# Ledger of designs, part 114: peptides against a protein of PDB entry 5CWW

Target 1, 194 residues: chain A of PDB entry 5CWW
Amino acid sequence: VPKLQGPFDFDLNPEDEQDDEVELKDIYVIGEKPRVADLMRGEEEELEMMKEDQHNGLSLNIICLLSTSGQVKICLDIDGVEAQWLPPRSKNKRLFAPPPEPPSLLTFQTFDTLKPAEVTPDGWPMFSEDATSPYSFYVTHPAGITYISLTPWVFRLESELQSDSEAGTEFRIDLLAKGQGSERDRIFTQTRTQ

## One batch from the design tools (peptide; made by RFdiffusion4, then SolubleMPNN)

Design b2_p27_4_s4 (from b2_p27_4, 14 letters changed)
Fold by OpenDDE base, seed 4:
Structure b2_p27_4_s4 (fold): chain B 194 residues (1-194), chain A 27 residues (1-27)
Amino acid sequence: as target 1 above (194 residues)
Amino acid sequence: AAEEEEKRKAVLEALKKALEELRREKR
């Protein structure tokens, strides 16, 4: 698993500067699935195996951010799409290439996994993977465990990204953005014994 | 390939716009 250990300079859009008060606690990255067009350069057998994975995958990186308050921000790496098409910069321009502009993260959805009364100064929310789905995960906190699934919108977004028709795309994308987004279920709540 | 990339960009721009509009409606 490539640990993207780099300091993500999240140039969070300055409109998200009001969210700059959000102390980040954890990051969960869902790597992009390869696009069919990129795979067509490979063997036909790899293409068939990956077609099944592509039907369930997103051709964009997803970055999930978790705050100390249990707020989850689901972000899409849009610039990752552009970086794939940049011809490998010739070796010699390494020295004065402006630092790669921090990836422009598009915030798709923000939601809380904790109630205000469950937020504690010593509470450490953490992400954990779901071994059964790359687009599902858990947020664990002493107050409870929340299951999250991105599957409802990931499939829809990928279908638009792969669509040959421009007709109705804006409308379908508007519906996707305004939709319920990610599934969220509190699977465990710590009963405070009075 | 180039046309597919242009379509992908257009989808992402539409998504960005839709999310920006949604943020304005929630304020």
Scores: peptide ipSAE 0.581, ipTM 0.930, DockQ to the pose 0.690
Fold by OpenDDE base, seed 5:
Structure b2_p27_4_s4 (fold): chain B 194 residues (1-194), chain A 27 residues (1-27)
Amino acid sequence: as target 1 above (194 residues)
Amino acid sequence: AAEEEEKRKAVLEALKKALEELRREKR
């Protein structure tokens, strides 16, 4: 099984220094939706079919990290946006392009899917996709299954990213950051039959 | 295109700042 060696050198932003103690178990990546501007370079006919599906996606990669303790971290790839700058055609100077700085992941939200009493050394939490939504997924663990949906904030963030109006953006972004963020629902709990 | 990208960058910077502030409030 080819492990998607994403080029994500997860240099977790050192400001999340407290997060370095978290042993990662699994990674789930939600790929960015193409920007409307990038689609306009395609043939006109493909543009009509894609319009309906695109309004509901985020034009940023989302990286979900899962710890051995069932902690989920939702990260955004911010730097993936800057790579679209056409390098200035400055011809001649073999200036060693500084090594591409590792993509900076912005931690949007961190939360637990397990209760402290459910965390076991032999526990193996894993991500699984939701076939019904690209922005929803499950965390499976022997203790139970948690449904997670990013839909409550993804649309709002994309709306701000596409907004032509700067008016109220700071306020709406502050509300987005301080909001409940992702939906979490424990859909199954394994009852320990004593 | 360039203006849209600058706006996009500004939104992401605002988000970063808001999340940093939120982290400070939780400490």
Scores: peptide ipSAE 0.582, ipTM 0.930, DockQ to the pose 0.663
Fold by OpenDDE base, seed 3:
Structure b2_p27_4_s4 (fold): chain B 194 residues (1-194), chain A 27 residues (1-27)
Amino acid sequence: as target 1 above (194 residues)
Amino acid sequence: AAEEEEKRKAVLEALKKALEELRREKR
């Protein structure tokens, strides 16, 4: 289990100031898939098999945050990728490198899974995995269950990250960011028997 | 390798920028 050992600094845009008071109850992490380039040091034959598998994952860690109110934040670990790109700093500079700045999480999407009337002080929303998909999961609460899927954007983002062409990348990324984002469906609602 | 890393970085910077712009538009 890759222990995300660092405190994540949320690059919370100061505009997320309303979110600073959000009590987090649960965290769901989707680990990054290995990059093709990291595997290229192996035999050429494994490369073709991995091209098919590469379309099935994101080469970035995804961190999902769940609040007491049922708010979900989908965050991307961008710095975890940058740290891999930094040439291994020569071991010989015993200079106290300032502690590596904690990885900044980029908030991709924020949404609610509960209606205001469903939020209760004793209601504890929790993440639950979907055994059929690494990029799908559930938010369970006494009021109901919400299915969430990241698949609508994850594969598109990975395709851009692996693209050999910069042409049109900005446009496609803008379209991805402004899109519907994650799929979200309330699959169960608890009927309060009066 | 280096060119691929630079492209990945450019994609992530474009994403960051697009999300920042989107947040500004929603306010």
Scores: peptide ipSAE 0.585, ipTM 0.930, DockQ to the pose 0.705; fails the geometry check
Fold by OpenDDE base, seed 2:
Structure b2_p27_4_s4 (fold): chain B 194 residues (1-194), chain A 27 residues (1-27)
Amino acid sequence: as target 1 above (194 residues)
Amino acid sequence: AAEEEEKRKAVLEALKKALEELRREKR
């Protein structure tokens, strides 16, 4: 039986444990797109339609975490949700092999969507989808709405994952990691009428 | 298939290292 451990069962890398006190309010998951190589086992007609869509997708799950303060953490499931086949329950109490270490999420980027003065104890930031792109979304809060797009780095990362050339990969990945990462734009700010 | 998976793994390891280095530089 495939055990779908959802991305929610992934432990955040303990090195980010110093941010242990970040109260999470919402989670936004962007499911992985199938790789072209995995689709090559399917019918040719699905391959042509998916080529356009595949150029726009990441073959990794993305988990976005939102704190009470409006901090967003963008995490990657780098270990992949490999369908762990539960070994057949042989009747003998063989020592449960320690559950394979839960796949650790890799924190790609952390950023704030609220200014310190906009953070309120009763503030409830939430994710909302963008119907036009699976890699774009909004963070809504009483103080304002922030548009976020992962497209700038998602495309580049997928290109590296699919590339046949190893030449310059390390350099391009370093630039990707050190880059601005996700696009952020405050599209609405609530003016407190005095 | 095996070569593609090995390359994919290498890319992800490179990304992990680059992010770890970036975190060290910010500390």
Scores: peptide ipSAE 0.581, ipTM 0.930, DockQ to the pose 0.692

Design b2_p27_6_s3 (from b2_p27_6, 8 letters changed)
Fold by OpenDDE base, seed 2:
Structure b2_p27_6_s3 (fold): chain B 194 residues (1-194), chain A 27 residues (1-27)
Amino acid sequence: as target 1 above (194 residues)
Amino acid sequence: SKEEERLKLLAKKLAELVEKRRKEREE
């Protein structure tokens, strides 16, 4: 049985966004791809299959949060929260290990998928996957559908995470942070028939 | 701006992560 993880601490939230005012409706998690170093410790057969996929993923979990207002928050799991399984109920009084420090999520980007006029109290935006890419997804709402892709920055970030060279890293990371390069395209808008 | 400061801190934290990962591989 998977263990419920949380609460999460959010780092670098936009100041204007009081987390307390944002009602979350949906969560979309993009699981991390294994790091090259971790793969090298695995069985040789798994190495061959994963070599092709290694260059196309991020070695960090991405957690996307969706509010009732259609706001999307893209968060990075810097601490690398692994899926924890509930230990089998052995009757032995496990000494309560101090609760682990809550994992911190780094807020990478926040953006809206709805215009203010499209936000409704009963609106229920939802995430849906893109079958063609693990780093692309849709936000569906009665007012419309928005396509989102993280690919523009995911590859660059992973390249830095795997780089053996320190030269220029700070500069490239600065550009990446400032760029906020997620693609966002409204692919469908529901026209209210007056 | 507040956002500029946020982005600066974001860049710093990401750079620290990159450095951490590099050190882990050298070990």
Scores: peptide ipSAE 0.597, ipTM 0.939, DockQ to the pose 0.797
Fold by OpenDDE base, seed 4:
Structure b2_p27_6_s3 (fold): chain B 194 residues (1-194), chain A 27 residues (1-27)
Amino acid sequence: as target 1 above (194 residues)
Amino acid sequence: SKEEERLKLLAKKLAELVEKRRKEREE
């Protein structure tokens, strides 16, 4: 029986965001691309095809969370959520084994897609994919549509994840973390016809 | 600021991941 994945712990949430205040409305998952090292163990033909695809992907799962207020959280699965099977019911219910720590998602970035005045109690923001890029998507709300692209930092992060050089990594990662670089563009705003 | 501290920790976690991946490839 597959073990239910979750709950996830969120690491590095903004302190001002009490988890209790954020009602999630939607989740958008961007699956990881295979790592070169993992591919090297496979068939050579798959390796060549995937090398081309790897240049445009991230070897981490990205979990995007959308709140009722239109807040987007970009989270990274740094631990790698592996499919866990339920351990065989070994009779030894050691009652006191601390529950395995839930996998942690690293909160990379948080931003709003709605202005405070656009937030409505009946608002239902939703994610939708961008067919042109796996790392771009839309947030749709009655007030408007926001385009989001993770491409600016995804490429850089993957470059670091695949780098064989330790030189300068800390510096580049620091810049990446500080910049965070997600593109956000309101492409449509619903005009209230008075 | 709290955000600066968060970003510092974020950078640390990412750097650790990068190093982990590097070691995995060397092995």
Scores: peptide ipSAE 0.597, ipTM 0.939, DockQ to the pose 0.827
Fold by OpenDDE base, seed 5:
Structure b2_p27_6_s3 (fold): chain B 194 residues (1-194), chain A 27 residues (1-27)
Amino acid sequence: as target 1 above (194 residues)
Amino acid sequence: SKEEERLKLLAKKLAELVEKRRKEREE
């Protein structure tokens, strides 16, 4: 029986944003790409073809959360959603291991897609995919459409995750964390018909 | 600032993940 995963704990939320106050309206998941190490267990020929698609995606799931106010939270699944199967009921009263800690999502970045004046009580912001990039998406709202791209940091993070060298890793990760370089571009704004 | 502290912790967690992945490849 597959174990239901959740609730997710959100680590490193901005202090000013208690999750209790944020009403989520939508979730957008960017699935992890296979790890190079996992690919190496396959036939050598498939490895060469994947090297050409150099845009190796992130070997982590990305969970994007969208609030009613148009706030986007970018979270990383560090623990990896491995399908946890319930341990077989062995008859021996082995002390129930404490329930596994709920999977934690690491809050990477939080940002707004709407101006305060654009937030409406009946507004329904939604995610939509960008067919041209797995790490880009749109937030649609009656007030406008915002393009978001995670590509600026995704590549760098994956490079670190695949790095065989510890040299400079801490520094580069620090820069990555501080930079939080998701791109945001309002591509459409609804004109108020007066 | 609180945000600076958050970012430091974020960096730490990411670094730990990177190290974990590195070790997994060495085994």
Scores: peptide ipSAE 0.599, ipTM 0.939, DockQ to the pose 0.810; fails the geometry check
Fold by OpenDDE base, seed 3:
Structure b2_p27_6_s3 (fold): chain B 194 residues (1-194), chain A 27 residues (1-27)
Amino acid sequence: as target 1 above (194 residues)
Amino acid sequence: SKEEERLKLLAKKLAELVEKRRKEREE
């Protein structure tokens, strides 16, 4: 039985965001693409399917969090959360291994999808996938629909993660961090016909 | 600003990850 992984520790949250006050409504996970080194250890048949995907994905899990207010938080799994299975109910006194340190998520970007006037107590924003792109998705709310794409930075980050050249890496990573280049477009707004 | 400091730390952590991955490929 798969074990639900958590709690997660969120690193680099904005200081003004009291995590305790953010009511999360939805989670959207974009699974990591396998790294080339990990593929070479697998069976040949899995290798061909994965080679085409290697250039088109990030070798990190991305966890998107959505609050009641329509705030989206984009987090990166730097530590690599592996799938944990519930230990078989073996009756033996397992030495209580200290609870593994909760995996840390790195907060990459935070942004709003709703205007303050659109936020309602009964509003329920939700994620939905984009079937045409693994790194694009929608936030749906009664007030409207927002398209989000991570593609502007995801492929650049993966290029750095796979690069054999150290030259200029620090500079490019600094630009990537400061750029916060996720696309965000309101594609539909519900006009209240008053 | 606090945000600038956060972004600086973000960049540092990402750079450390890139370096870690590079070293893993060289071994």
Scores: peptide ipSAE 0.597, ipTM 0.939, DockQ to the pose 0.808; fails the geometry check

Design b2_p27_6_s4 (from b2_p27_6, 7 letters changed)
Fold by OpenDDE base, seed 3:
Structure b2_p27_6_s4 (fold): chain B 194 residues (1-194), chain A 27 residues (1-27)
Amino acid sequence: as target 1 above (194 residues)
Amino acid sequence: SKEEERQKKLAKKLAELVKKRREERKK
């Protein structure tokens, strides 16, 4: 599991959220699909498999964060930060190199998967993948399971990122920022038998 | 609202990214 090593700087985080107050429990990373220009540098065999997948993905990494309260934060890696794997390969270089600037993530959307009454101190929400869709996933908690899909806005954002036309781009981006359009559906709720 | 201002800033940053990617493809 690629462990993204923080600290992350969260750009456009909601003002009312002090970073120190949100206890994170899980991270889910959706890797970027390689851009066509980057594929031309690879071996021919990798090119064929990647061409079919290019039309259905985002050319940005998506970082999803999950708190103890069931809050999901969806962040975009605009700067193209390579996932740093733990453990850091070279222990010795950290002492003399200025600490690398923490990677900046752009907070795209924040929403809750649990009702306030479902939040418990011992609750442990977790991400799990959807094997049928790379941009859909589940949040599992003792209170229930929530399905999440990023597909609606991912497709639109990638369309803008690949568009050669400037016509209407600003308007469509404004709609993306306001609507955000992630699907969220509670597929299972644990009924407490009274 | 504070959220509307955040969304405006988000839109601006995304638009800048789109512009940057377009300029890179035209070179």
Scores: peptide ipSAE 0.614, ipTM 0.944, DockQ to the pose 0.789; fails the geometry check
Fold by OpenDDE base, seed 4:
Structure b2_p27_6_s4 (fold): chain B 194 residues (1-194), chain A 27 residues (1-27)
Amino acid sequence: as target 1 above (194 residues)
Amino acid sequence: SKEEERQKKLAKKLAELVKKRREERKK
């Protein structure tokens, strides 16, 4: 698991979300699947097996952030993928070099898992994994459990990331950005037995 | 809307990433 060493700069945060107002309670990281280009250096058999696995994964790290209010922020680690290809930055730590800009996370989507009336000051929402899919997970809160699936857009985004053709890419990416397409289903709601 | 503008920026950044990845595979 890449040690997410903060601070993170969140690119494309909703303007109405002051960073100061969102208290994060949990983080869920979905590690990137190896890229085909990286696999080409390996054994052919391993390459074929990994190609099949890649069809089910994203070649980007996904960082999910959960606030006290049950807000989920889905972020993509674009810089982390770029850094892997950057020759080791000669850490010429020039004493006066501005601190390396914190890695930027691209905010893909933000959504709520709780209704306003379900938000409590002492509420502690948490992530939990779905054993059936690396791109699905649960948000648990005393008020209920919400199933989240990123699969609808993850597949499409990876298809674009692996495509050799430029034809239609811009259009499909525009659709991805507009549709975002994460599934969100409340699977359990705590009935207050009066 | 603000969200539409955000989505436009998101699309642009994703497109740039896709382009970059494609260029890296061609080298």
Scores: peptide ipSAE 0.612, ipTM 0.943, DockQ to the pose 0.805; fails the geometry check
Fold by OpenDDE base, seed 2:
Structure b2_p27_6_s4 (fold): chain B 194 residues (1-194), chain A 27 residues (1-27)
Amino acid sequence: as target 1 above (194 residues)
Amino acid sequence: SKEEERQKKLAKKLAELVKKRREERKK
């Protein structure tokens, strides 16, 4: 489980969301795909296998946050904080190093997976992966299961991040920011048998 | 709206990121 080493500073949170009111229950991290230039240092065989997968990935980490109310927040790691999977057991707590500035996450999108009537105090929504796509996942809750796909905007954003021309970039980014394009489909709803 | 203003700021930050990445590739 990638341990997100907090604290994170969230940039561009919705103004109506008091950070203190949103209890987070789960985190889902989609790791960045390495840039082709970074892979050139690897073994040739690994390079060929990764070349096909690289064209469909984002060169940014995506951090998805899930609240108790079923709210999903999609955040982008712009600073490229390498998910340190293993805290180096380096025992030397240098006592006096100023805490590194918390990594800033850019809030790309926020949306609900539950209706207000489906939210329960004891409800525990969870993320689960989609084995067919790294940029798709499920939110499971006792009230139902929601499929989420980030693919519609991930591809477009990566295209801009890799573009050599400035022509039309501002316009396309504006469309991305306004449209936000994540797919969200309720695939299962539990009918409360009264 | 507040959300429209947020989206405008988001677009700006993403555009800055794109620019930064382009500049890094040109070096």
Scores: peptide ipSAE 0.614, ipTM 0.944, DockQ to the pose 0.785; fails the geometry check
Fold by OpenDDE base, seed 5:
Structure b2_p27_6_s4 (fold): chain B 194 residues (1-194), chain A 27 residues (1-27)
Amino acid sequence: as target 1 above (194 residues)
Amino acid sequence: SKEEERQKKLAKKLAELVKKRREERKK
């Protein structure tokens, strides 16, 4: 039986966000691309086709959370939620196995897609995919549609994750953490019919 | 600021991840 993953603990949430106050409406998961090391275990023929796809992906799952207020939280699955199969019931259950720590998600970035005046009690923001990019998506709300792209930082983060050089890594990661370069563009705004 | 502190922690965790991944590739 696959162990149900969750609840997730959110690490590095913004201090102003009390988890209790944020009602989540939708979740959008961007699955990790296979790691080069994992690809090497596959048959040689599949390796060539995947090389082109690897250059543009992140070797981490990204979990996007959308609140009722139109707030987007971008989280990274650092622990790599491998489908933890329930360990086989070996007879020697050492009674004192500490409860497995819930998987933690690292909150990378939070931002709003709606202005405060656009937030309505009946508003139901939703994610939708962008067919042109796995790291781009839309947030749809009655007030408008916002395009989001994670591409700018995803590429940089993956470059660091795959780099064998330690030179400058700390600096580049610091810039990544500070810059949080997700693109956010309102592509449609519903005109208030007066 | 609180956000700056969060970003510092974020950077640290990401750096640790990068290090971990590098070490895993060397094994």
Scores: peptide ipSAE 0.614, ipTM 0.944, DockQ to the pose 0.806; fails the geometry check

Design b2_p27_7_s1 (from b2_p27_7, 7 letters changed)
Fold by OpenDDE base, seed 3:
Structure b2_p27_7_s1 (fold): chain B 194 residues (1-194), chain A 27 residues (1-27)
Amino acid sequence: as target 1 above (194 residues)
Amino acid sequence: SEERLKKLAEKLAELAKKRKEERKKEE
């Protein structure tokens, strides 16, 4: 049986966010692409095909969180949280190992998909996938549908993570962090029938 | 805040360095 993971600690949350005030409604996970190094244990031919595929994704898990207010939080799993399984019911009272440090996620970006006037107490925003891209998705709410794409920064970040050169990496990452260029587009708005 | 963004960039840069070092050890 899979072990429920969480709660996660969020590193670099916005200063104005009190964690206790944000009610989460949905989670959307974009799994990491396999690393070339992990693939090197396979046949040479499989390695060449996988090198091409690695350019098509991020070697980090991305965790998107959606609040009742339509706030989206984009988090990166830098530490590489592994799937945990429930330990077999071993009768041995193993000494309480100190509780493992709670897994941490790096808060990359936070933004709203709803206008303040569109936020309702009974609102139920939800994620849905984009079949055309693993790094694009929709937020659906009764007030409207918002398209979101992470592609403007994901591939740039991956290029830095896969680079064999340190030259200019710090500078380019600084620009990436400051830009936080996720695409956000309201593709549908529900017209209030007067 | 500018400070938050600086810390974010530092953490990502550290990750990039770590990944590079790991690849060099596998070679």
Scores: peptide ipSAE 0.573, ipTM 0.928, DockQ to the pose 0.807; fails the geometry check
Fold by OpenDDE base, seed 4:
Structure b2_p27_7_s1 (fold): chain B 194 residues (1-194), chain A 27 residues (1-27)
Amino acid sequence: as target 1 above (194 residues)
Amino acid sequence: SEERLKKLAEKLAELAKKRKEERKKEE
């Protein structure tokens, strides 16, 4: 049985967000693309398909969190949190090792998909995937639908992670962090029927 | 905040460095 992972600590969370105030309603996970080195241990046919795909993804898991208010938090799994399986119920009173430190996610970006006037107590925002890109998705809410794309920065970040040169990396990453250029487009707004 | 963004950049830069070092060890 998969172990439920969490709670997660959010590293570099916005200072104005009290952890207690953000009720999460949905989670969207974009899995990392396997690195070529990890794939070399697999079947040759899978290797060729994955080589083509390697240029088109991030070698980090992305965890998207959605609040009741329509706030999206984009988090990066820097540490590589692996899926943990519940250890078989060995009856032995293993001394409760101190609970492992909760895994930390790096908060990359936070933004809203709803206007303050669109936030309702009964609103239930949800993620949905974009079949055309693993790094694009939708946030649906009774007030409207927002398209989100991480493509403006994920490929740039991956380029830095895969770079063999240290020259300019710090500068480019600084620009990337400052830019945080996720695309966000409201594609549908529910008109109040008067 | 600018400080937050700076720390974010630092952490990402550290990751990039770590990944580069790992690749160099595997070669």
Scores: peptide ipSAE 0.575, ipTM 0.929, DockQ to the pose 0.815; fails the geometry check
Fold by OpenDDE base, seed 1:
Structure b2_p27_7_s1 (fold): chain B 194 residues (1-194), chain A 27 residues (1-27)
Amino acid sequence: as target 1 above (194 residues)
Amino acid sequence: SEERLKKLAEKLAELAKKRKEERKKEE
């Protein structure tokens, strides 16, 4: 039986966000790209095709959270939360291992997809995938549809995570953190017919 | 806040360093 993971603690959550006040409506998970070393155990021919693909993903899980207000929270799984299975009901009183520390997610970015005037108490924003890109998705709401792409920073972050050089890494990561260049584009707005 | 962004950068930099060290140990 899979162990239910969570609740997650959010590291570096915005100070103004009281976790208890934000009602989450949807979750979108972008799984980490498998490490090349794990793929190397497969057939050599898949290796060449994957070398071109090596540049197209993040070696971290990304967890996107969507609130009722249309706020998107982008979180990174830095610790590498693995799927845990409940140990088989062995009759033996296994010594209570100290409760594992609750898994933590690093809050990378938060942004709104709705204007304040578009937020409704009965609004139901939802994620939808972009079939053309694993790092792009949509937020759908009765007021409109917003396209989101994480590609601008995902690629840069992965390049730093895969780099064998420390030269300039800290500087580039600082720029990445400050820039937080997720694309956000409202592709459809419901016209309020007066 | 600027402080939050600094801490974010520090954590990501630490991760990058950790990953680099892990790769060096596997070699």
Scores: peptide ipSAE 0.574, ipTM 0.928, DockQ to the pose 0.816; fails the geometry check
Fold by OpenDDE base, seed 2:
Structure b2_p27_7_s1 (fold): chain B 194 residues (1-194), chain A 27 residues (1-27)
Amino acid sequence: as target 1 above (194 residues)
Amino acid sequence: SEERLKKLAEKLAELAKKRKEERKKEE
């Protein structure tokens, strides 16, 4: 049985966002691509398929959070929170290990997918995957559908994480952080027929 | 805020450095 993970601490949340004010309705997780060394332990057939895709992924989990208001929060798992499984109920009362420190997520970007006039109390925005890219997805809401792509920055970030050179890394990361270059396109808007 | 973005960049840079150091230890 998967262990319920959380609550998560959010590092670098926008100052204007009180965490308590944002009601989260959906979560979309983009798992990290396995490290090349970990891929070598897999079945040979999985290795061949993943070799082509190895260069196009982030070595960090991305956690996307969606609020009732259509706000998307893109978070990075910097600490590498591993999926924890509940140990099989062995009868032995293992001594209460101190609760592990809550995992921290780094808030990379926050943006809205809905206009203020489109926000409804009964609105249920949801994530859906894009079959063409693991780093692209849709936010569906009764008011409309928004396409989101993380590809503009994911590759650049991974390049910095995999680089053996320190030259210019800080500068490029600064530009990446300032750019916050997620693509966001409203592909459908529901016209309220009066 | 600009300060938040600066801190974000710093944390990502620290991560990049950490990853580089880890790779150097595995070699």
Scores: peptide ipSAE 0.574, ipTM 0.928, DockQ to the pose 0.798

